# Designs tried in a protein design run: peptides against a protein of PDB entry 6TME. Part 50

Target 1, 324 residues: chain A of PDB entry 6TME
Amino acid sequence: NRLKRAYIALQAWKKAFYSDPFNTAANWVGPDVCSYKGVFCAPALDDPSVLVVAGIDLNHADIAGYLPPELGLLTDVALFHVNSNRFCGVIPKSLSKLTLMYEFDVSNNRFVGPFPTVALSWPSLKFLDIRYNDFEGKLPPEIFDKDLDAIFLNNNRFESTIPETIGKSTASVVTFAHNKFSGCIPKTIGQMKNLNEIVFIGNNLSGCLPNEIGSLNNVTVFDASSNGFVGSLPSTLSGLANVEQMDFSYNKFTGFVTDNICKLPKLSNFTFSYNFFNGEAQSCVPGSSQEKQFDDTSNCLQNRPNQKSAKECLPVVSRPVDCS
Target 2, 324 residues: chain A of PDB entry 6TME as posed
Amino acid sequence: NRLKRAYIALQAWKKAFYSDPFNTAANWVGPDVCSYKGVFCAPALDDPSVLVVAGIDLNHADIFGYLPPELGLLTDVALFHVNSNRFCGVIPKSLSKLTLMYEFDVSNNRFVGPFPTVALSWPSLKFLDIRYNDFEGKLPPEIFDKDLDAIFLNNNRFESTIPETIGKSTASVVTFAHNKFSGCIPKTIGQMKNLNEIVFIGNNLSGCLPNEIGSLNNVTVFDASSNGFVGSLPSTLSGLANVEQMDFSYNKFTGFVTDNICKLPKLSNFTFSYNFFNGEAQSCVPGSSQEKQFDDTSNCLQNRPNQKSAKECLPVVSRPVDCS

## One batch from the design tools (peptide; aimed at target 1 Y132)

Design b2_p21_1 (made by RFdiffusion4)
Pose (drawn by RFdiffusion4):
Structure b2_p21_1 (pose): chain A 324 residues (1-324), chain P 21 residues (1-21)
Amino acid sequence: as target 2 above (324 residues)
Amino acid sequence: STSLNETADKARDESLAKYLS
């Protein structure tokens, strides 16, 4: 009995609810699971006459609990939204039985430990949001082999390198912000298809920017701020024909900012503050344009306000890194 | 934070729309 399996799964889950501030599971009684709050039923994909539990949505319920193995019984679920709860512990391995999983959002919870690799077992997975948890350790490179449209990893404790496999991703949006990733951006980044937005804010990345970034001609947001990148901006960045937001602030970049970048057509907000740039094109000057927003604070630029001192600048400016 | 949230919402809504169609 199909809905009975859903009943057992949801009752096992209610048992694990230690605190439900909004009494969200108050009506989770009896066998009519489709009437349970946050449970969404629909016709079976292969038979419109059969009723199935196809979605779970408890966004913003602030429920403290954990996900028990019995949730593996919800075999028809394709939508799982639990943003802003207090679900703790790990994602049960039994969730590999949810073979129709399409969008999985466990953002802003209390999950911990290694990357939830059960997500790699779902053949139809398109949206994966694990941001704002305590996941840590290495990132499974094979994640970029899945045909994910969106990958949200920001605000965890992930460490080590960006996988070389990143160029295989078909994602339109990827966030790595606020982890402890280290090393270089892989040269394969230029092979990412469909990429519109990529956010690296606040990691421990270094090395020079790969020239292959210039191949991302559909990117609208490229934010590499608050890392440790060195070298000059690659001249290949003129290929970012669609970039609208570009932020390289808080790095160790040196050299010139040219109009090759500052005159990009759709570029509206270009922040390169807190680096070691010693020259900039006139078109790159903040306050100079009514359409484009620039920020050059704390660089090594003559005749500009709030720059670094000459004392701090000369050691770094006179020793540019050979990107080789 | 706001921008990321808006992006995530948008991406999820688009994914949901593709799944339901």

Design b2_p21_1_s1 (made by RFdiffusion4, then SolubleMPNN; from b2_p21_1, 13 letters changed)
Fold by OpenDDE base, seed 4:
Structure b2_p21_1_s1 (fold): chain B 324 residues (1-324), chain A 21 residues (1-21)
Amino acid sequence: as target 1 above (324 residues)
Amino acid sequence: DKRLEELHEKKKKETEAKLLS
């Protein structure tokens, strides 16, 4: 009996709760698992006459505990949403049995260990949110081979380089922010044809921005702030026809910020502060447009307020990195 | 199941919102 297996799983999970401040699992008693708070049942796909646990929603329950291996008995679960809890430990490998997994949201928890590779085993996964955890180590390149709509990785402890496979991703939203990623943005990024939003904030990324960024025609948000990027902004950024929000602040960029960037047709906000730019087009000057907001603070610009001193600028500006 | 349908709709909207933000 599938519900019996679900009962075993859910009771094991209840036992794995250290704290349930809202008494979410208070009604998790007895065999009628479909009545459990946060448990949702539906007819099985293979047999409509059989009721199965199809979804879990424990969002914002502030539950402390861990995910026991018995959760692998929830083989019919397609939606697993347990964000904003205090679950710790690792994502159990037994979840590989949840072959119908469609949306997996474990964000805002205290999960640790490497990337939960079990997520890669789910053939139908479309949404992966593991942000705001303590996941660490390398990002498996296979994540971008998945047909995901969204990949939320931000606010973790991921390190190493961003996989070259990123170009294979069909995701519209990808967040890398607030990790420990290093190295260059892969040139393959330009192949992300469905990309709308990408966020690299607060990593240890470096090198030149790849010219291929300019191929991201559907991007509305591009944030590469708070990294170690060097060189000039690629001239190909003029290809970002749909970019609305662009942030390159807190890097080591040099060179001239051109009209072709600042005049992007949908550009609403462009922040390039806290770099070493030594020139900007008039169209980039804050206040030059009522429709666009610019921030050029703390660069090496002449005749602009709040710029770096010559002492700070000269060592960097005199040694520009050639990205050609 | 009505609850699941509601959940699906809610999550769909939530997912869409996440994709748009």
Scores: peptide ipSAE 0.030, ipTM 0.669, DockQ to the pose 0.087
OpenDDE base, seeds 1, 2, 3, 5: peptide ipSAE 0.023, 0.027, 0.021, 0.022; ipTM 0.653, 0.680, 0.632, 0.637; seed 2 fails the geometry check

Design b2_p21_1_s2 (made by RFdiffusion4, then SolubleMPNN; from b2_p21_1, 12 letters changed)
Fold by OpenDDE base, seed 1:
Structure b2_p21_1_s2 (fold): chain B 324 residues (1-324), chain A 21 residues (1-21)
Amino acid sequence: as target 1 above (324 residues)
Amino acid sequence: DSRLEELARKARAEVEAELLA
């Protein structure tokens, strides 16, 4: 019965293909769905004597089409990987029936519409990758209430503020890059106890960086480049004991870049170029360390090459933003 | 298999009806 439902779903999906350049679904014929290319069967969790479709992997198939509602019949699927295709439309609400969903990767497609809230209905979801699509609108706060290990949201059309619930996230990797997020980074960010990598690149984020960033003891990558952040770097950044890659470039930061930041023990690359910093410690100077790489280009630093003109600097430096 | 196709068609119709309800 379960495989019959899977057959219906998969045949409906095959019919929803507009183009299959690699003939991936060429063998999607007949009732033996477990032999289908990209379809993986396993014993059912509730009955090991029953074989069910447990996974889909159509990564890099360049398939054009859409996800039909009949995919909701794949109720035993825990792994759904269909990245690097040309699937369009919306994620069907019928996927709410896939209660075993563990990894959902629809990245590098042409999906549109709001955040696929159906992902919030999956109680066991650990991996969510919806990057490189055209999802739009607000990010639902509930996404961070889920026990996710990774959240990939980058390269979409998401807007509005980052939810304050971010602090509840147990994810090790979160990407916001290349969206339209605005507002401040929530102060609750410091509560992300498992965070290793967070990327804010290329949004419309603004305001002062919250001091609570310094509480991210496990973070190895922190990239806030290409935003509208203002003020000085928080002194609490000295608490980033494990940060290796840090990028604050292409913002509107001012003030002094301190030794406490540049001497972080695991710091490998620190880019703070294209800001309005008016001073830096000697330890921040490019070439000052063999183990660390710095970029101080296009700031308001004295006696450094490739800096902004006084004309560009004066209006900003003379009116520092107080983040206190 | 024509029989299988017919069964699939019927089942699809049932599922569609359920999903649209």
Scores: peptide ipSAE 0.032, ipTM 0.647, DockQ to the pose 0.018
OpenDDE base, seeds 2, 3, 4, 5: peptide ipSAE 0.020, 0.021, 0.026, 0.008; ipTM 0.560, 0.569, 0.593, 0.497; seed 5 fails the geometry check

Design b2_p21_1_s3 (made by RFdiffusion4, then SolubleMPNN; from b2_p21_1, 18 letters changed)
Fold by OpenDDE base, seed 1:
Structure b2_p21_1_s3 (fold): chain B 324 residues (1-324), chain A 21 residues (1-21)
Amino acid sequence: as target 1 above (324 residues)
Amino acid sequence: DERLEKLRKEQREKIEKELLE
């Protein structure tokens, strides 16, 4: 009996709670699991006459505890939303049995360990949110082979390089922000055909930006701020026909910020502050447009306010990195 | 199930919100 298995799973989970400030699980008593707060039942896909646990929503419950292996008994769950809690430990491997998993949100918790590879076992997964945890180690390349709509990885402890497989991703939103990723952005990034937003903020990324970024026709947000990127901005950025928000601040970029970039048709905000740019087109000057916002602060620009000193600029500007 | 549909809707809205930011 599927509901009986669900009962076992949910009772095991209740026992795994260390704290339930809002008494969310107070009504988790008895065999009628479909009445449990945060538990959603629906007709089974294989038999509409059978009621099964299809979803969990414990968002914002501030529950402290862990995920017990018995959760693997919830084999009919397609939606698992437990964000903004205080769950700790690892994601149980037993969740591989949840073959219908469609949306998995464990963001804003205290999970640790490597990337939860169990997520890779779910064939129908469309949404993965593991941000604001303590996951660590390398990102499995296989994550980008999945047909995901969104991949939220930000605010973790991931390290190593971004996999070359990123170009295979069909996700519209991908966040790498506030991890420890290193190396270059893969050239395959230009193959992300559905990409709308990508965020690299606050990593240890370096090298030149790949020219292939200019192939991201659908991108509206591109943020590569707070990294170690070098060289000039790719001229191919003029191809970002739909970009609205672009941020390259807090890097080590050099060279000239061109008119073709600053005149992008949908550009609303372009921040290139805290770099070593030694020139900019008139169209890039803050205040030059009423519709566009620019920030050129703390570069090596002549005749602009709030720039770096010659002492700071000279050693970098005199040794430009050739990205060609 | 109406509750499940509501959850799906909320999740979609979450994604859309991220796209707008």
Scores: peptide ipSAE 0.031, ipTM 0.742, DockQ to the pose 0.070
OpenDDE base, seeds 2, 3, 4, 5: peptide ipSAE 0.027, 0.024, 0.026, 0.028; ipTM 0.632, 0.629, 0.653, 0.724; seeds 2, 4 fail the geometry check

Design b2_p21_2 (made by RFdiffusion4)
Pose (drawn by RFdiffusion4):
Structure b2_p21_2 (pose): chain A 324 residues (1-324), chain P 21 residues (1-21)
Amino acid sequence: as target 2 above (324 residues)
Amino acid sequence: SAHALESMEELKKEHEEQEAS
């Protein structure tokens, strides 16, 4: 009995609810699971006459609990939204039985430990949001082999390198911000298809920017701020024909900012503050344009306000890194 | 528009409210 399996799964889950501030599971009684709050039924994909539990949505319920293995019984679920709860522990391996999983959002919870690799087992997975948890350790490179449209990893404790496999991703949006990733951005980044937005804010990345970034001609947001990148901006960045938001602030970049970048057509907000740039094109000057917003604070630029001192600048400015 | 950045800002606010609670 199909809905009985859903009943057992949801009752096993309610048992694990230690605190439910909004009494969200108050009506989770009896066998009519489709009437349970946050449970969403629909016709079976292969038979419109059969009723199935197809979705779970408890966004913003703030429920403290954990996900028991019995949730593996919800075999028809394709949508799972639990943003802003207090679900703790790990994602049960039994969730690999949810073979129709399409969008999985466990953002802003209390999940911990290694990357939830059960997500790699779902053949229809398109949206994966694990941001704002306590996941840590290495990132499974094979994640970029799945045909994910969206990958949100920001605000965890992930460590080590960006996988070389990143160029395989078909994602339109990828966030790495606020982890402890280290090393270089892989040269394969130029092979990412469909990429519109990529956010690296606040990691421990270094090395020079790969020239292959210039191949991302559909990118609208490229944010590499608050890392440790060195070298000059690659001249290939003129290929970012669609970039609208570009932020390289808080790095160790040196050299010139040219109009090759500052005159990009759709570029509206270009922040390169807190680096070691010793020259900039006139078109790159903040306050100079009514359409474009620039920020050059704390660089090594003559005749500009709030720059680094000459004392701090000359050691770094006179010793540029050979990107080789 | 910078949809991901806006979303990150909103989620950060929600997280702060949740921690406060």

Design b2_p21_2_s1 (made by RFdiffusion4, then SolubleMPNN; from b2_p21_2, 15 letters changed)
Fold by OpenDDE base, seed 4:
Structure b2_p21_2_s1 (fold): chain B 324 residues (1-324), chain A 21 residues (1-21)
Amino acid sequence: as target 1 above (324 residues)
Amino acid sequence: AATALEQEKKDEEILKELEKK
């Protein structure tokens, strides 16, 4: 019965393929779905004597097509990996029936529409990768209420603000990069107790960095580059005891880059170029350390090479944004 | 080609049918 449903689903999906350059679905013939390329069967969790389709892996198949709603018949699927294809359209709401979904990777496709809210219906979801698509609109706040280990949202068309619920996330890796997010980073960010890597690169984020960033003791990568952030770097950044990679480049930051930041114990690379910083500690100077790399290019620093002109600096530096 | 919205509506209909089973 379950394999029959899977057969219906997989045959519907095969019909939804517009192009299969590697002939991935060439063997998708007959009732033996467990022999299908990219289809993986396992004993059912509720009955070990029953074989079910537990996983799909069509990564790197370059398949053009769409996800038909009949995929909702794959009720035993826990792993759904269709990375690096040319699937278009929306994620079917019928996938809500895949209650065992654990890893969902639809990255590097041509999916469109709003955030696939069906992902919120999966109680056991741990891995969500929807990056490199054309998803648009706002993020549902509920995404961060889920016990996800990783949230990959980068390279989409997401807009609006980052939800305040971000602080509830237990994810170790979160990417917002290359979207259209706006507003401030929520102060609740400091509550992300498991965060190791967070990337905001290439958005329309603005305002001051919240002081609460300094509470991210486990963060190893913090990239806020290519945004509209203003003000000084929070003094609380001295609390980033494990940060290795930090990038604040291509913003509108002002003020002084302090020793407390540049002397962070695990800091390997700190890029603060293309801002309006008017001073830096000696420890922040490129070449000051053998263990650390710094880039101070295109700021308002005195006696440093490759800085902005006084004409560019003066209007900004003379009007510092107070973030206190 | 069906719009994303049209596809979503169809998906919802199918979902309802699947729920009846």
Scores: peptide ipSAE 0.040, ipTM 0.624, DockQ to the pose 0.020
OpenDDE base, seeds 1, 2, 3, 5: peptide ipSAE 0.020, 0.027, 0.039, 0.038; ipTM 0.463, 0.540, 0.665, 0.680

Design b2_p21_2_s2 (made by RFdiffusion4, then SolubleMPNN; from b2_p21_2, 11 letters changed)
Fold by OpenDDE base, seed 1:
Structure b2_p21_2_s2 (fold): chain B 324 residues (1-324), chain A 21 residues (1-21)
Amino acid sequence: as target 1 above (324 residues)
Amino acid sequence: AANALKQEEEDKKILEELEKK
């Protein structure tokens, strides 16, 4: 019965393919769905004597098409990986029936519409990758209430502010890069207890960086480049004991880059170029360390190469933003 | 190709039977 439902779903999906350049679905013929390329069967969790479709892997198949509502019949699927295709349209709400969903990867497709709220209905979801699509609108705050390990949102059309609920996230990796997010980074960010990597690149984020970033003791990658951040770097960044890669480039930061930041014990790369910093510690100077790479290009630093003109610096440096 | 077409026709029949249940 369960495999028959899977057969209906998979045949409906095959019919929804507009192009299959690698003939991935060429063997999607007959009721033996477990033999289908990219379809993986396993014993059912509730009955080990029953074989069910537990996973889909169509990664890098370059398939053009859409996700039909009949995919909701794949009720035993825990792994759904269809990245690097040309699937279009919306994520069907019928996928709410896939209550075992553990990993959902629809990255590198042509999906449109709002955030796929069906992902919020999956109680066991740990991995969510929707990057490199055309999803738009607000990010639902509830995404960070879920016990996710990874959240990839980058390269979409998301807008509005980052939800305050971000501090509730248990994710080790979160990407916001290349969207239209605006406003400040929430102060609750410091509560992300499992965070290793966070990327804000290429948004419309603004305001001062919250001091609470310094509480992210497990973070190895922190990239806030290409935004509208202002003020000085928080002194609390000295608390980033495990940061290896840090990027604040292409913002409107001012003030002094301190020894406490540049001497972080695991720091390997620190980029703070294309800002309005008016001073840096000797430990921040490019070439000062063999173990660390720095970039101080295009700031308001004295006696450094490739800096902004006094005409560009003076209006900004003379009016420092107080982040206190 | 001929075998694939026959199987597709059989699949269609199977699907029709499943949809009736």
Scores: peptide ipSAE 0.047, ipTM 0.711, DockQ to the pose 0.015
OpenDDE base, seeds 2, 3, 4, 5: peptide ipSAE 0.036, 0.039, 0.029, 0.025; ipTM 0.700, 0.690, 0.528, 0.547; seed 4 fails the geometry check

Design b2_p21_2_s3 (made by RFdiffusion4, then SolubleMPNN; from b2_p21_2, 13 letters changed)
Fold by OpenDDE base, seed 4:
Structure b2_p21_2_s3 (fold): chain B 324 residues (1-324), chain A 21 residues (1-21)
Amino acid sequence: as target 1 above (324 residues)
Amino acid sequence: AAKALEEEKKLEEIKKEQEKA
């Protein structure tokens, strides 16, 4: 019986709670698992006459505990939302049995260990949110082979390079922010045909921005701030016809910020502060537009306020990195 | 500041279905 298996799983999970501040699991008593707070039942896909546990929503429950292996008995779960808790440990490998997994949100917890490779085993996964945890190590390249709509990886401890397979991603939103990613942004990024939002904030990324970024016609948010990027901004950025928010601040960019970038038709905010730009077009000057906001602070611009000293600028500006 | 989309599409659908039942 599927509900019996669910009962076993949920009781094991309740036992794995160290703290339940809101008494979320207080009603997790007895065989009627469909009445459990945060447990959602639906007709089984294979038999509409059978009721199964189809979803878990324990978002914002502030529960401390871990995910026991018995959760693998929840084989009908398609939605697993447990964000904003204090769950620790690793994601159980037994969750590979949840073959209907569609949305997996374990964000804002205390999960540790490597990337939860069990997520790769779910054939129908569309939404993956593992942000605000302590996941570490390399990002498996296979994550981008999945047909995901969103990939939230930010605020973890991921290291190494961004896989070149990123270009295969069909995700509209991808966040890498606040990790330890290093190396260059892969040139394959331009192949992300459905990309709307991508965030690289606060990593150890370096090198030149790939020209292929300009192929991201659907991107509305592009944030590469707080990295180690060098060279000039790619001229191909003029192709970002839908970009609204663009941030290149806190890098080591040099060269001239062109009209072609600052006049992007949908551009609302463009921050390029805290770099080593030595020139900007008039269209890039803060206050030059009522519709656009610019920040050119702390560059090497002449006749602009709040710029770096000549002493700081000269060593960098005199040695421009050629990205061509 | 970048904006990231948060979606819970299917869960909301399930919740709505249960409320109707």
Scores: peptide ipSAE 0.021, ipTM 0.624, DockQ to the pose 0.109
OpenDDE base, seeds 1, 2, 3, 5: peptide ipSAE 0.021, 0.019, 0.020, 0.018; ipTM 0.633, 0.615, 0.618, 0.611; seeds 1, 5 fail the geometry check

Design b2_p21_2_s4 (made by RFdiffusion4, then SolubleMPNN; from b2_p21_2, 12 letters changed)
Fold by OpenDDE base, seed 1:
Structure b2_p21_2_s4 (fold): chain B 324 residues (1-324), chain A 21 residues (1-21)
Amino acid sequence: as target 1 above (324 residues)
Amino acid sequence: SNNAGKKLEEDEKILEELEKS
């Protein structure tokens, strides 16, 4: 019965293919769905004597098509990996029936519409990759209430503010890069106790950086480049004991880049170029360390090469933003 | 919200029909 449902689903999906350049679905013929390329069967969790479709891996198949609602018949699927294809349309709401979903990777496709809220219905979801699509609108706050290990949202069309619920996330990796997020980074960010990597690159984020960023003791990568952040860097950034890669470039930061930031013990690369910093500690100067790389290009620094003109600096530096 | 609910109902109906076949 379960394999029959899987057969119906997979045949419906094959019919939904517009192009299969590698003939991935060429062997998707007949009732033996477990022999299908990219289909993986395992014993059912509730009955080990029954074989079920437990996983789909069509990564890098360059398949053009859509996800038909019949995929909701794949109720035993825990792993759904279809990255690097040309699937279009929306994620079917019928996938809510896939209650065992553990890893969902639809990255690098042509999906559109709002955030796939069906992902919120999966109680066991640990990995969500929807990057490199055309998903749009607001990010549901509930995404951060889920016990996810990784959240990949980058390279989409998401807009509005980052939900304050971000502090509830248990994810080690979160990517917001290359969206249309706006507003401030929530102060609750400091509560992300498992965070190792967070990327905000290329959004419309603004305001002052929250002091609570300094509470991210496990973060190794913090990239806030290519936004509209203002004010001084929080002094609390000295708390980033494990940060290796830090990028604040292409913002509107002002003030002094301090020793306590540049001397972070694990810091390997710190880029703060293309801002309006008017001073830096000696430890922040590029070439001052063999172990650390710095980029101070295009700031308002005195006696440094490749800085902004006084004409560009004076209007901004003379009116510092108070973040207190 | 309303469109999402409608889509879910439609998908469920399709699934029910498929299961009966």
Scores: peptide ipSAE 0.037, ipTM 0.577, DockQ to the pose 0.020
OpenDDE base, seeds 2, 3, 4, 5: peptide ipSAE 0.025, 0.031, 0.028, 0.032; ipTM 0.626, 0.639, 0.619, 0.563; seed 3 fails the geometry check

Design b2_p21_3 (made by RFdiffusion4)
Pose (drawn by RFdiffusion4):
Structure b2_p21_3 (pose): chain A 324 residues (1-324), chain P 21 residues (1-21)
Amino acid sequence: as target 2 above (324 residues)
Amino acid sequence: AIDAAADKASAESLAKFLAAS
């Protein structure tokens, strides 16, 4: 009995609800699971006459609890939204039985430990949001082999390198912001298809920017701020024909900012503050354009306000890194 | 900004899934 399996799964889950501030599970009684709040039923994909539990949505319920193995019984679920709850612990391995999983959002919870590799087992997975948890350790490189449209990893405790496999991703949006990733951006980044937005804010990345970034001609947001990158901006960045937001602030970049970058057609907000740039094109000057927003604070630029002192600048400016 | 991107991506994903269903 299919809905019985859903009943058992949801009752096992209610048992694990330690605190439900909005009494969200108050109506989770009896066998009519389709009437349970946050449970969404629909016709079976292979038979419109059969009723199935196809979605769970408890966004913003602020429920403290954990996900029990019995949730593996919800075999028809394709949508799972639990943003802003207090679900703790790990994602049960039994969730590999949810073979129709398409969009999985566990953002802003209390999940901990290694990357939830059960997500790698879902053949139809398109949206994976694990941001704002306590996931840690290495990132499974094979995650970029799945045909994910969106990968949100920001605000965890992930460590080590960006996988070389990133160039295989078909994702339109990838976030790595606010982890402890280290090392270089892989040269394969130029092979990412469909990429519109990529956010690295606040990691421990270093090395020079790969020239292959210039191949991302559909990118609208490229944010590499608050890392430790060195070298000059690659001249290949002129290939970012669609970039709208570009932020390189808080790094160790040196050299010149040219109009090769500052005159990009759709570029509207270019922040390169808190680096060691010692020259900039006139078109790169903040306050100079009514259409483009620039920010050059705390660089090594003559005749500009709020720059670094000459004392701090000369050691770094006179010793540029050979990107080799 | 990230939240807005996540909301957008979620809405697009949901729309594609419903259309395919």

